# Peptides against a protein of PDB entry 5H65: the designs that were tried, part 81

Target 1, 294 residues: chain A of PDB entry 5H65
Amino acid sequence: QYLERTPLCAILKQKAPQQYRIRAKLRSYKPRRLFQSVKLHCPKCHLLQEVPHEGDLDIIFQDGATKTPDVKLQNTSLYDSKIWTTKNQKGRKVAVHFVKNNGILPLSNECLLLIEGGTLSEICKLSNKFNSVIPVRSGHEDLELLDLSAPFLIQGTIHHYGCKQCSSLRSIQNLNSLVDKTSWIPSSVAEALGIVPLQYVFVMTFTLDDGTGVLEAYLMDSDKFFQIPASEVLMDDDLQKSVDMIMDMFCPPGIKIDAYPWLECFIKSYNVTNGTDNQICYQIFDTTVAEDVI

## One batch from the design tools (peptide; made by RFdiffusion4, then SolubleMPNN)

Design b2_p8_6_s3 (from b2_p8_6, 5 letters changed)
Fold by OpenDDE base, seed 2:
Structure b2_p8_6_s3 (fold): chain B 294 residues (1-294), chain A 8 residues (1-8)
Amino acid sequence: as target 1 above (294 residues)
Amino acid sequence: SEEDAIVE
């Protein structure tokens, strides 16, 4: 798309909704901490929520670990089950169900594990050895997803979450509907289990200044703006450093704004109504900072 | 949240 560049002073006088191309300096931004800028977004209900902390997950999995796996649900046509007893004084039972493809156990790098009774640490260890992990619990007639407050799928260091509001969970046997039981595409797994997957997004507010005016623009972006996936940044120190470097480049600390680089981006205006109050807000869209440095 | 209001 192409738009003529419009000065901020002109934009500030116009009604919404409209789209603009702008050239401005990033005077400031919030939140300042990267961790605070990464959220989970539902594409259906549009709810934004925090990415669960490690401590949150610990509690969920600890609770799940208090439940004993149901022997009746082990070893089905879909999966082979193995049971471990921990060496601690409690003798906790952990069940790992290896999902089969056409009755055959796939290679480790293609294998989906259903984990029942595992701690976060144990689950993470297994996810590093196998392709995919789903935390589950014993239901009345089948295995079920443990809790949507925890990841429904773990692949390496990537945690996939589902929307509690929009999801209507189905039992684990619905994975049978997947023709390909080797790649375990998150969207396919979610669909089979009745999950509306959440999207990792960067959420920031930019204060933009082009010398003619100042406006705040909202950023909600998954991977385009920084050319870094929001889904990976929290688990990768190098990616975190990259985002920090980008932000420091556009908004260098201890430097006057006159020395800031120019940022070219697209913004769209929209109306926000709260009771009797009406406000025009702005959102950044279709922008990649690496390509927009002037 | 405030962020939710913006998205809505």
Scores: peptide ipSAE 0.007, ipTM 0.450, DockQ to the pose 0.318
Fold by OpenDDE base, seed 1:
Structure b2_p8_6_s3 (fold): chain B 294 residues (1-294), chain A 8 residues (1-8)
Amino acid sequence: as target 1 above (294 residues)
Amino acid sequence: SEEDAIVE
C-alpha cells in the first residue's frame, strides 16, 4: 500500500483512527531482551500470553507423570499403545500411543505419537525422532489433551500452543476426522481437537522520533517485520542473532540518535479508554525492515 | 528397539 509520508508532529495532533506512513528514528525500544518480546497471541480473544518456560513445562509434565495410564484406553482402532515402566524406584508408567493411518502404522517420520505420563525430557526425545507428539492423559472414556498450558503438538523444536479461553477441547478420537493421518498439520490437529491455536508474535514498544515529534508505537507481528518467524526464533541461535543485529542497526548503542538510521514504517492510530481517560495509541503494521539489513 | 531406548 501507499500513503503519503506524514511527520510525527502532525500525527500527534490528529484524531484516531487513522493510518500513516512515517519515517522516523528508533530512539528506544522495550523489552530489550528478545525472549521477553516473544509472546503467544490468540487470534480470537486477542489475549497475549507468555511462552511457557522449560521450568513451567517440567512442572506440568511431572504432574502428568504422576497419573497412571488407563489400560482400558490402550490399543484402539486409532492407535497402538506401548507401555514402559521406568527404572526409578516408583516404577512410573509411560504410555506411547502410535496413531495409525487406516489401521496401518506409518513411518516414524510421519507418525503422530500420543505420550502419556512422559517427562519433558522424554517427550523431547521422542519428538526428535518422530514427526509429531501430543502430550495426553487418560480421560473418562478416551485419551484427552493433557493441558493447554503445555503444547498440544510438538513438531521438532516447535511447540504449538492453544488458547485456554477460546478452545473447547475434544477427545483424541476426534483425530479420526482427519483423512490423512501422516502430515499432521497443526491447524488440522487443532481443529479436530477443538483447539484455537495461539500465534507466536513479537511484541515490542518502539519510541519513534523524526525530529518533529516523538511517539510510542506498538509492534505485534508474527513474521513480517523481521522476516523471521516468532515461532522459531527462540529455538534458533542464528535467528536470534539476526533479530539482535536488526535492532542494533536501528537503535545502535553508544551513539547519538542523530546518527541513527531512518526507519520507514506504517502506523495506525487507535483510541484506548482507560477509565475516564481517552488515549490515542499507535501500532506498527504492514512493515518489513529486514531488507535493510540483508 | 529405538523407542525402548528413548523411554527406558
Scores: peptide ipSAE 0.024, ipTM 0.694, DockQ to the pose 0.014
Fold by OpenDDE base, seed 3:
Structure b2_p8_6_s3 (fold): chain B 294 residues (1-294), chain A 8 residues (1-8)
Amino acid sequence: as target 1 above (294 residues)
Amino acid sequence: SEEDAIVE
């Protein structure tokens, strides 16, 4: 898309909603810490949620580990089951179900594991060796997803979450509807299990200054702005460093704003009602900083 | 097996 550049002083005088192209300096931004800027967003209900911390997940999986796998649900046409009894923790039972493709166990790099009673550490270890892991529990008649407060699917270091509000969970046997039981695309898994996937997003507030005026613009972006996936940044030190470098470039600490680079971006205005007050807010959209640095 | 080493 293309728009003529509009100075901030002019934008600040106009009614919403409108779209603008601007050239401004990033005076400041919040939150300052990257980990605080990564959220989960539902594409349906649009709720923003915090990404669960490891401590939160530990609690969920620890609770799940107190449950005993149901023997009646082991070894179905969909999966082969293997059971472990831990030497400690009062003989905790752990069940791993290996999902089959047309009755055949796939290669490890294509295999989906269903895990009952696993700790976060154990689950993460398995997810690093196998293609995909789903934490599950024994339901009344079938295996079921353990808890939407935890990832419904773990692939390597990526945790896929679902929306509690919008999801209507279905039992594990619904994975039979998937013709290809090797790729385990998160969206396909979610659809089969009745899950509305949440999207990782960067959420930040930018204070922009072009010398004519100052305004705050909201950023909610998944992978376009930084050209770095929000879904991967929390578990990758190099990606974190890259984001930090980008932010330091636009807003270098200890330097006067006159020396800041110019940021070219698109913003849209919108109305927000707060009681009797009508406020105009701004959001950044369709912007990639790697291409917009001039 | 390798899986055993992970869980146990």
Scores: peptide ipSAE 0.025, ipTM 0.701, DockQ to the pose 0.014
Fold by OpenDDE base, seed 5:
Formats: structure tokens, sequence, C-alpha cells
Structure b2_p8_6_s3 (fold): chain B 294 residues (1-294), chain A 8 residues (1-8)
């Protein structure tokens, strides 16, 4: 498994698939904007999706807020329900269902809320106060997840999303299968509800140059490369600054490439066929730069 | 309550 350093000129002549250890300078990278580099990735179907914007979520939750909570679905063995009527012309109904653990309401920091009819603003406020929130709607026989286009779970500022293609949604009562109803691990919640969780990933293309050759390498990484979770970076200014600092260090603006630091990383080659065209592509893997830089 | 203020 040990790999010797290979110059890019040699790599460019070899067939795929292969793995390499390289030492190269980061000539350039795309996209330049951090927020554009953060995507959602399905581990099963491998589809990449954009992280929904606030405006997208507003629309979804506004639509959900037009629906009236079903009284028959309130106050089950799983949750206690509280209903609010907003002070608007239509008297919008908002239901908050507090999930119980063995019939007991957990503390706020351990409590899961099921929110029905809430706006994004209201949901966010509740998610800041209570650790975990699931947007739901009234189904025929049970509460159901509102929409996979929205987060299936909100924990603080972290939005957890599910894959529309790979998920087979189950009703909220399936949360009963969770023995511990206090920690609300996203993967456990997803499993109970039939959701394939999407993964936040940094998606970038690096142009690497070691003086012998130039190649483009694809980066898709969730938390290893920067040692910063892609799931947290969009909502944390300090983390954003850290990523920007790292990228500026490897690819400083206004400086010639001769002065760039060397980047050591692993890349793997793979074949891509597009019609009659066969192309070799490269992907960065098992690489951490943060330890060497910060 | 605080929750009421948040939702209302």
Amino acid sequence: as target 1 above (294 residues)
Amino acid sequence: SEEDAIVE
C-alpha cells in the first residue's frame, strides 16, 4: 500500500486505474467561491445536488404552512402535541409535537420536535432552542416527513438532507424503533424513516503542476482534506475563513507559481467513457492538508 | 411562554 512519489509526467502516460502519491503545486482551483464548492452527495446513487438555499426552503415551508394539522394525529404515545394559531388573516395553524422517551419528555437539548405548518424562520428558532427538529405533515394515518427537498432533520444550524431517489419514506411512528429517543443520531433517524442521508462534500477541481506536467484532479471530500466538516462550513464564519486561508496558502493570489508551496497528496486515476471518447481522470483521495498547513 | 412567542 506504500506508494512512492511519482512525477506527473509519468502519471500522464500510464493507463488507469492506478493510485499515486504526488508532490505538486496547486496552480489553480475551481470553483473559487467556497459556497459553490459545497454539495450534497448520495452514497448510493452518487448523484450530486446543490444545497438548497434559504429561498428554496422558504417556498417549501410556506407551502407546508398552508396545510392544517390533523387533530386525529395529535398526542400519541410517541409525542405530545401543542398547537398555535398565528395572528394572520387566515389563522395559520402550527403544530409542534414533542417526542417522548419512554413516555417522558426529554430536556430541551435532547428533545426532538416534529414541526407541522411552521415557516423557515419559526423552524430555525425552534431548532436553536431545541436540539433536533423534523419538519412534518399530516398524512393519512400518521405524521409524515414534509418534503425531502427540505431537511429531514435540523440540529442547531446543521441541515440534514435525504436522497429523493434512494429513499423510501416511512411514517413518523417508525421512530418508535429507536430505543434511545434522546440522542437523535441523524443516521438512526434516517434509517427509521427510510431515508438515505445525503453527505455534505467539498467538490473542487485542482489543477496540479509539479514542473514535469500538469493534470486536473477532482476533489470530493466531506471532512478529511481540510479537517473541516463540509456540513458545518456554510454556517460557520470561522470555518469558512479557515478554508479560505488554506486555499490562499496553497494558491496565493498575486504571486507567481514558483513561490507556491508544495502540496503532497494521493490521486487515483480512472477511466471515463463518453461515447467513443475514452478519457483518464484523476481524483484526490486519502489526503489531509490541514495538518501540514494549520 | 417562549415557545409561544417563537411560533406565534
Scores: peptide ipSAE 0.025, ipTM 0.698, DockQ to the pose 0.014

Design b2_p8_6_s4 (from b2_p8_6, 4 letters changed)
Fold by OpenDDE base, seed 5:
Structure b2_p8_6_s4 (fold): chain B 294 residues (1-294), chain A 8 residues (1-8)
Amino acid sequence: as target 1 above (294 residues)
Amino acid sequence: SFDLAQVE
């Protein structure tokens, strides 16, 4: 892909849609806080959603933990089940279903657990020990995904979410369609369960200034811009620090814009119609951060 | 200049 560098003043005069290569300084950006810039994006309906907070998940799993696992759904050809009773006043039942591969239990680092009735804390403990965890509930005839407001798959510290609008959930036994029951690729799990997986994205608005003009460009990117996955950044302090350092480098606090580095990137223009008003907007695309010092 | 390879 080859594009000549175009000054912002020229871009601001042109009709959309078009693609441009630019060299500009990052005057400012929003939101300023990293945790506010990470969202979930549906590739089908394009809805942006907030990443659920721990408190949100606590509520969902607490509610799920009030339900008793159905004994009739335990120990199938797909999984072996083990039941725990918590030491509390109500004696809460927790079922863990260990998914088998061709009738054999895989190693812990390859094993998928289906957790029924677990709290967030319990689920997280298990997900740290085992390869994959799916929160489930007892349906009428089969185990089912607990709630799309919670992760449909947890792998280590990575929470995989699905789109409520676009997903048509299928029961857990549909995991039988997976020939390999050891790797548990999120997309494969999603497909088997009728889930449209959401994508973690960085969502930011950049104010770009090249000295000829100023424009705002929208950034929605999963892993290209920072070369850091949005899916991992919220749970990794080092990655968070890296993103912060990058942003501080391009937009250093307490320093005049004249001293800012130059950012080279691609932007595309597009039309947005609000009633009778037609507005041209800009989005950064196919860009990995690169800078030139003045 | 910042080397992105350091953070990848």
Scores: peptide ipSAE 0.000, ipTM 0.408, DockQ to the pose 0.036
Fold by OpenDDE base, seed 2:
Structure b2_p8_6_s4 (fold): chain B 294 residues (1-294), chain A 8 residues (1-8)
Amino acid sequence: as target 1 above (294 residues)
Amino acid sequence: SFDLAQVE
């Protein structure tokens, strides 16, 4: 798409909705801390929520670990089960169910594990060794997803979350509907289990100034703006540094705005109505930081 | 889409 450059002073006078191309300086942005800018977004109900912290997950998995795996649900046509007893005072039971592909156990790098009673640390260790991990619990008739407050799927360092509001959970045996039980595509797993997957997004507010006017523009983006996936940034120090470098480049600390680089981007205006109050807001869209800058 | 680095 092509749009003529419009000064901010002109934009501020116009009705919404409209799309603009602008050239402005990034006077400031919020939140300042990267971890606060990464959120989970539901594509269906559009709810934004915080990414659970390790402490949150610890509590969930600790609670799950208090439940004893049901022997009746072990070793089905879908999975083979192994039970471990921890060498602690309580003798905690941990069940690992290895999902089979057409009755055959796949290689470790293609294998989905269903973990029952594991701690966060144990689950993460297993996810690093095997392809995929789903934390589960014993239901009445089948294994079920443990809790949507925790990841429904862990692949390496990536935690996949589902929307509590929009999901209608189905039992683990519904994984049988997947023809390919080796790749374990998150969207496919989610569909089989009745989960609406959440999307990692960067959520930031930019204060833009082109010398003619100042406006705030909202950024909600998964991987386009920074060319860095929001889903990976929290688990990768180098990616975090890259984002910080980009932001420091456009908004250098301790430097006057006159020395800031110019930022060219697209913004769209939209109306927000709260009761009798009408406000025009702006959102950045279809804008990318060049790879050579990252 | 638009590349931010092209205008610096």
Scores: peptide ipSAE 0.000, ipTM 0.367, DockQ to the pose 0.042
Fold by OpenDDE base, seed 3:
Structure b2_p8_6_s4 (fold): chain B 294 residues (1-294), chain A 8 residues (1-8)
Amino acid sequence: as target 1 above (294 residues)
Amino acid sequence: SFDLAQVE
């Protein structure tokens, strides 16, 4: 799309909704810490959620590890089961179910594991070795997803989360509906299990200044703005460094705004009602950091 | 879509 450049002073006088192309400097942004800018977003109900901390996950999986796998649910047509008894003081039972494709165990890099009673550490180790891991528990008649507060699917270092509000969980046997039991596409797994997957997004507020005026613009973006997936940034130091470098370039610390680079981006205005007050807000959209900038 | 870049 193409729009003529509009000065901020003019934009600030106009009614919403409208779209603008602007040329401005990034005076400041918040939050300043990258980990605070990464959220989970539901595409259905549009709620924003915090990404669970490792400590939170530890608690969930520790609780799950106190439950004993049901022997009656082991070794079905869908999966083969292996059981371990830990040598720790509690002697907990850990069940790993290897999902089969047409009755055949796939290669490790294509295999989905269902884990009962695993700790976060154990689950992460397995997810690094195997294609995919789903933390589960023994239900009444079938295995079930452990907890939507934890990832429903772990692939390597990527944690896939589901929306508690919008999801209607189905039992593990519903994975039978998947024709391809090797790729384990997160969306397909989610669909089979009745999960509405959450999306990782960068959430930031930019204060923009073009010398004629100042406005705040909201940024919510998954992978376009930085050309970096929000889903991967928290687990990759290099990606984190890249984002930091980009932000430092646009808003260099210890430098006066007069020396800041000029930025071009699209913003859209929209109306927000807060009680009796009507406010016009702005959001950055369809804007990508150029590859040569990264 | 628009590429964000420094404007000379």
Scores: peptide ipSAE 0.000, ipTM 0.355, DockQ to the pose 0.042
Fold by OpenDDE base, seed 1:
Structure b2_p8_6_s4 (fold): chain B 294 residues (1-294), chain A 8 residues (1-8)
Amino acid sequence: as target 1 above (294 residues)
Amino acid sequence: SFDLAQVE
């Protein structure tokens, strides 16, 4: 799309909603920490959630580890189960259920593991060796997802989360609906289990200044703006450095704003009503940083 | 979409 450039002073006088192309300097942005700028977004209810910290997950999995796997739920047509007893003071039992493809155990790089009673460390170790991992617990009649506060699916270093509000969880046996039990596409797994997947998004507020005016523009983007997936950035130091470099480029520390580079982007205005007060807000859209900038 | 890298 193409729009003519509009100065911020003109935009600030106009009613919403409208779309604009602007050329402005990034005076400042928040949050400053990259980790704080990555959120989870529900595509249905649009709720923004924090990405759980390691400490949060530790608590969840530790709690799960206090539960003993139900022997009656082991070794079904869907999965083969193996049990380990830890050599700790309490002898914790960990169950790993290997999901079969049409009754046959797949190769490790294609296998989905259902882990019951594992710690975060143990789960992560297993996820590095196998294609996919789902933390589970023993339900009344079937294995069930452990907790939507934790990942419903771990693939390598990627943690997939679901929306607590919008999800209607189904038992693990619903994975039978997947004909191909080797690829384990997150969306397919989510659908089978009644999960509404959350999306990793960058959430930032840019203060833009073109010399005629100043406005704040909201950025909520998954992978277009930086051309870096929000889902991967937290687990990749190089990607983190790239994002930091981009932000430092547009908002360099220690120099005057007059020396800042110009940022061209699209923004859209929209109305926000808080009680009786109506406010016009702005959001960046359809704007991307080229890969070679990284 | 608009490519930021096009801005020199």
Scores: peptide ipSAE 0.000, ipTM 0.355, DockQ to the pose 0.042

Design b2_p8_7_s1 (from b2_p8_7, 3 letters changed)
Fold by OpenDDE base, seed 2:
Structure b2_p8_7_s1 (fold): chain B 294 residues (1-294), chain A 8 residues (1-8)
Amino acid sequence: as target 1 above (294 residues)
Amino acid sequence: MFLSSVSY
């Protein structure tokens, strides 16, 4: 849709909801640190969560490692199992289950591993060698997902998380419903296991100033604004640098706002009610960083 | 320098 440019002073006087095209400078933004701007968003309940830190994951996997894999759940039609005993740590047992495709073990680059008792480091190492890894635990009758506080699926450096509130977990044998047991698409895995997958999103607040007025606009975007996936940025130094460079271009440190570039973008207004207080808020939408900036 | 609007 074509929208005419509207000055911020005019926007600030109007009722919500409305959509606007604006031209403004980025006076400031928050959070300033990139890692603080990346969050997990549930598309169903809309809860925003912090991305778990390595330390958080270490605790979860350490707790999982206190439980011994159940021998009765090893070597099913779905997977072949191997057990390793560590030399240290009182002989910790690690079970790796190799998921089969039609009774045949796929190539390593197509193979899904189910891991019991693995540390974060061990799991990450395996995810680099194999296509996909799911941390699991022995349930009463079947293997089960370890914990939704940890990734339900790890593919390379990408951690896929599920919503604790919206998910109704099903046992690992439900992976049998997947026709393609080689690609291991995260959404398909999630569906099979009753998981509502969370989305990585950039969450930022932009303070925009066009000389006529100032407003704060919210940015919640997964991959379109920066043309960089939020799911990958935390694990890639080059992507982090790229985002930082973009933000430095929009809001150069150490110089006056008069020298800042003009930015053209879309914003929408919406009403937020907190008790008796009604507030108009603004959100950036349908906007991407221009190619000349990238 | 501009952000550009995109039809998604």
Scores: peptide ipSAE 0.025, ipTM 0.671, DockQ to the pose 0.041
Fold by OpenDDE base, seed 1:
Parts: structure tokens; sequence; C-alpha cells
Structure b2_p8_7_s1 (fold): chain B 294 residues (1-294), chain A 8 residues (1-8)
């Protein structure tokens, strides 16, 4: 639908919910650091979570490494198991389970590894060599996902996370339901294991000013606004630079707002109730950064 | 739809 441009001063007087087209300058934005703007979002419960830092993952995997792999759970019809004992003072045991496709070990580039007792470093090394890695632990009757605070699936540099609240975890043997055990599509893996996958999203607050008024609008977007996937940006320096350049273009440092570019975007208003207080909030939607072809 | 710098 074609929306006519509405000045911010008019929008600020109207009730929610409504949709608007605006032309405004980006006075400021938060957070300023890109890393802080990337969150994990649950599509079911809508909870926003921080992307775990390497230090957080280290702790989780270290804790997991304190548990000895259960010998009874090794070498099933689903996977072949190899055990390594580390040459450290404690002799930590690491189990790697190679998931088979119809009883056959796939090629390394198509293989899913289940890692039990591995450190973050070890897991990352393996994920670079093999198609997919799932951190697991020995359950009572089967291997289980280690912890939803850690990735349930690692593919190269991409970490896939699941929602702790919405997921109802199933044992690893449920991967048998996958007919093709070579592609390891994250959504399929998640479904098989009862995981509600989280989505990487950019979460930012834009302070918009059109000269008639000032409005704060939220941006929550996975890949449309910047045309850069939030899931990849943290692991790619070039993508990070691109986002930074875009934001610097919209809100150039050291320059007066009068010289800022005019931005056209769509915003929607919505009501937020905090106890007895009703507040109108605004969110950017259906907006993509376009490079002006000069 | 696009967010474009309409005016430098």
Amino acid sequence: as target 1 above (294 residues)
Amino acid sequence: MFLSSVSY
C-alpha cells in the first residue's frame, strides 16, 4: 500500500496502532557498538537474548568436559564413536560420534559430528573440518544435546542456538527421522531434536528527527534492513565494516545534523502497557538500505 | 522498500 509521508509531529499525536511513511534524519542510534546490536530472538515467545560470548561458551564446554562419556552409548546404528584421552593431568576423555547415513559414514564435508567432552577450541577446530557439529552429553539412555546455552549446531563459523523456554529437547536418536543425513539443515535438525531455533537479529533504537519532531523507533531485523545477515555479521569483518559504513553514512560523526541525509522509511506504532502506563512505541518495518546510485 | 538518502 502506498503510504503518504507523514510528519513526525503529526505521528506523535496519533493513537496506535498505525503505519506511517516518514522522511527523517537519524539524529542518533543505540547501541553504538555493532556487537551489542546483535541479539537472538525467539519466534515463539519473542524473548530477546544476548549472543553468548566466547567466554560464556568456554565455561559451558568446560563443564561438559568434566563428564565422562558413557561407553554404553557409543557405536549405535546412528553413529560410530571414537574416544580420545587428552594428555593433560586429568586425562579428559573426548568422544566424537560420526553420524552415519544409512549405516555408511559420509564424506567429511557432509558429516555430522556429535562431540562429547570437547572444549570450545576443539569443537571449533572440528567444525572447520567437518560439515556440522553438535555438542552433546551422555544422557540416561541416549546422547542428548549438551546445553541450549551453547549452540545446538555449529556449521563452519555459524552458531545455531535454540530457545530454552520453547524447546522440548529430544534425544539424539531422533535424528534418525531425517531421511537425508548429509545436508544437515539447521531447521531440520532443530525439529528432530525438539528445538525452537533462535534467530539472529539486529536490535537498534533510532532517534529520528524531521525538524517537526523527534521520534524513537526500534529496528528489529534479521537480514532485510542492512541486507546483511545478523547471523553472519559477527564472524565477518567485511560485513561489520559494511554495517559501520552504513551507519556512519546515516549519522556521520562530527557533522551537524543539518547536513545529515534524509532517510525515508516505514514505521509502525504500537501500544506498550507497563502497569497502568500506556506508551506508544514505534518500529521500523519493510525498510531496506539502498545505496543511492550516483 | 528502501531507505535512501534522499538529499545530501
Scores: peptide ipSAE 0.028, ipTM 0.717, DockQ to the pose 0.040
Fold by OpenDDE base, seed 5:
Structure b2_p8_7_s1 (fold): chain B 294 residues (1-294), chain A 8 residues (1-8)
Amino acid sequence: as target 1 above (294 residues)
Amino acid sequence: MFLSSVSY
């Protein structure tokens, strides 16, 4: 689509909803720290959630580790089970269930592990060695997902989360519905287990200034704006540095705004009603960071 | 580096 450039002063006088192309400087942004800008977003109920911290996960998995795996649920047509008993912690039992593909154990790089009673550390070690890990617990008749406050799927360093509000959990045997039990696509796993997957998003507020006016625009984007996945940035130092470099370029520290680069982007206005008060808000859309061709 | 629009 083509939109003519509109000055901010004109935009600020117009009713919502509308779409605009603007040329402005990024006066400031918040939050300043990258880790604070990464959130989990539900595509269904639109709730924003914090990404759980390691400490949060530790608690969940510690609680899960207090439960003993049910022997009756081990070694099914879906998975082969192996049990470990720790020497410490009063003989904690850890069960690892190796999901089979058509009755055959896949290669480690294609294998899904169901982990019961594992600590965060143990789970992370396994996820680094194997393709996919699901934290589970023994239910009444089947294994079940441990807790939606923890990842429902871990692939390498990527933690996949589900929405507690929108998900209707189904038992682990529903993974049988997957024809290919080697790729373990997060969306497919989520669907099989009745999970509405949350999306990692960058959430930021940009204060934009074109010299005619100033407005705040909301940024909520998963991977298009920075051309960096929000799902990977927290676990990759190089990606973090890249985002920081981009933001430093837009808002160079220690210099005046007059020296800031001009940015061209799309923003859309929308109405927000808070009681009797109507407010017009703005959101960045269909915009990506590009490198200047030198 | 700058911001530019992407069209769908």
Scores: peptide ipSAE 0.024, ipTM 0.675, DockQ to the pose 0.040
Fold by OpenDDE base, seed 3:
Structure b2_p8_7_s1 (fold): chain B 294 residues (1-294), chain A 8 residues (1-8)
Amino acid sequence: as target 1 above (294 residues)
Amino acid sequence: MFLSSVSY
């Protein structure tokens, strides 16, 4: 899209909603810590959630590990089951269910595991070895997803989460509806299980200054702004470094704003009502860090 | 579109 450049002083005087192209310096941004900028967003209810910490997941899986797998739910047409009893931890039972494709066990790189009673560490180890892992528990008639507070699907280091508010969970046997039981596309798995998948997003507030005025613009973006997936950044040191480098370039530490680079981006204004208070807010949109910047 | 550094 093409928009003429508008100075911030003019924008600040206008009613919303409108779209603008601006040329400004990034005076500051928040949060400063990258891990604080990555959130989970529901595309349906638009709720923002924190990405669960490993400690949170440990608790969930520890609780799940206290439950005994139901023998009656093992070895169905959908999956073959293997059971372990740990030597420690009071003889904890762990069930791993290997999902079959048309009655045949797929190769490890195509295999979905359903893990019942596993710890976070065990689940992570298995997810690195096999294509996909779903933490499950024994329900009354079928295996069920363990907890939406934990990932519904783990693929390597990627944790896929579902919205508690918008999801209506279905039992594991609904995976039978999937024609392809080898690729395990997160959206397809979510659909089969009645899960509304959450999206990883960068959430930041930019303070922009063009010398005529100052405004705060909100950034919520999954993978376009930085050209880095928010879903991968927390688990990849190189990606983290890249984001940090970009932000340091835009807002160099230890120098005066006069030496900051001029940035061009798009912002849109919108109205927010908090009780009787009407406020105009701004959001960055349709903006990508250019290759010449990196 | 692109966020570009126009000048330093």
Scores: peptide ipSAE 0.027, ipTM 0.715, DockQ to the pose 0.041

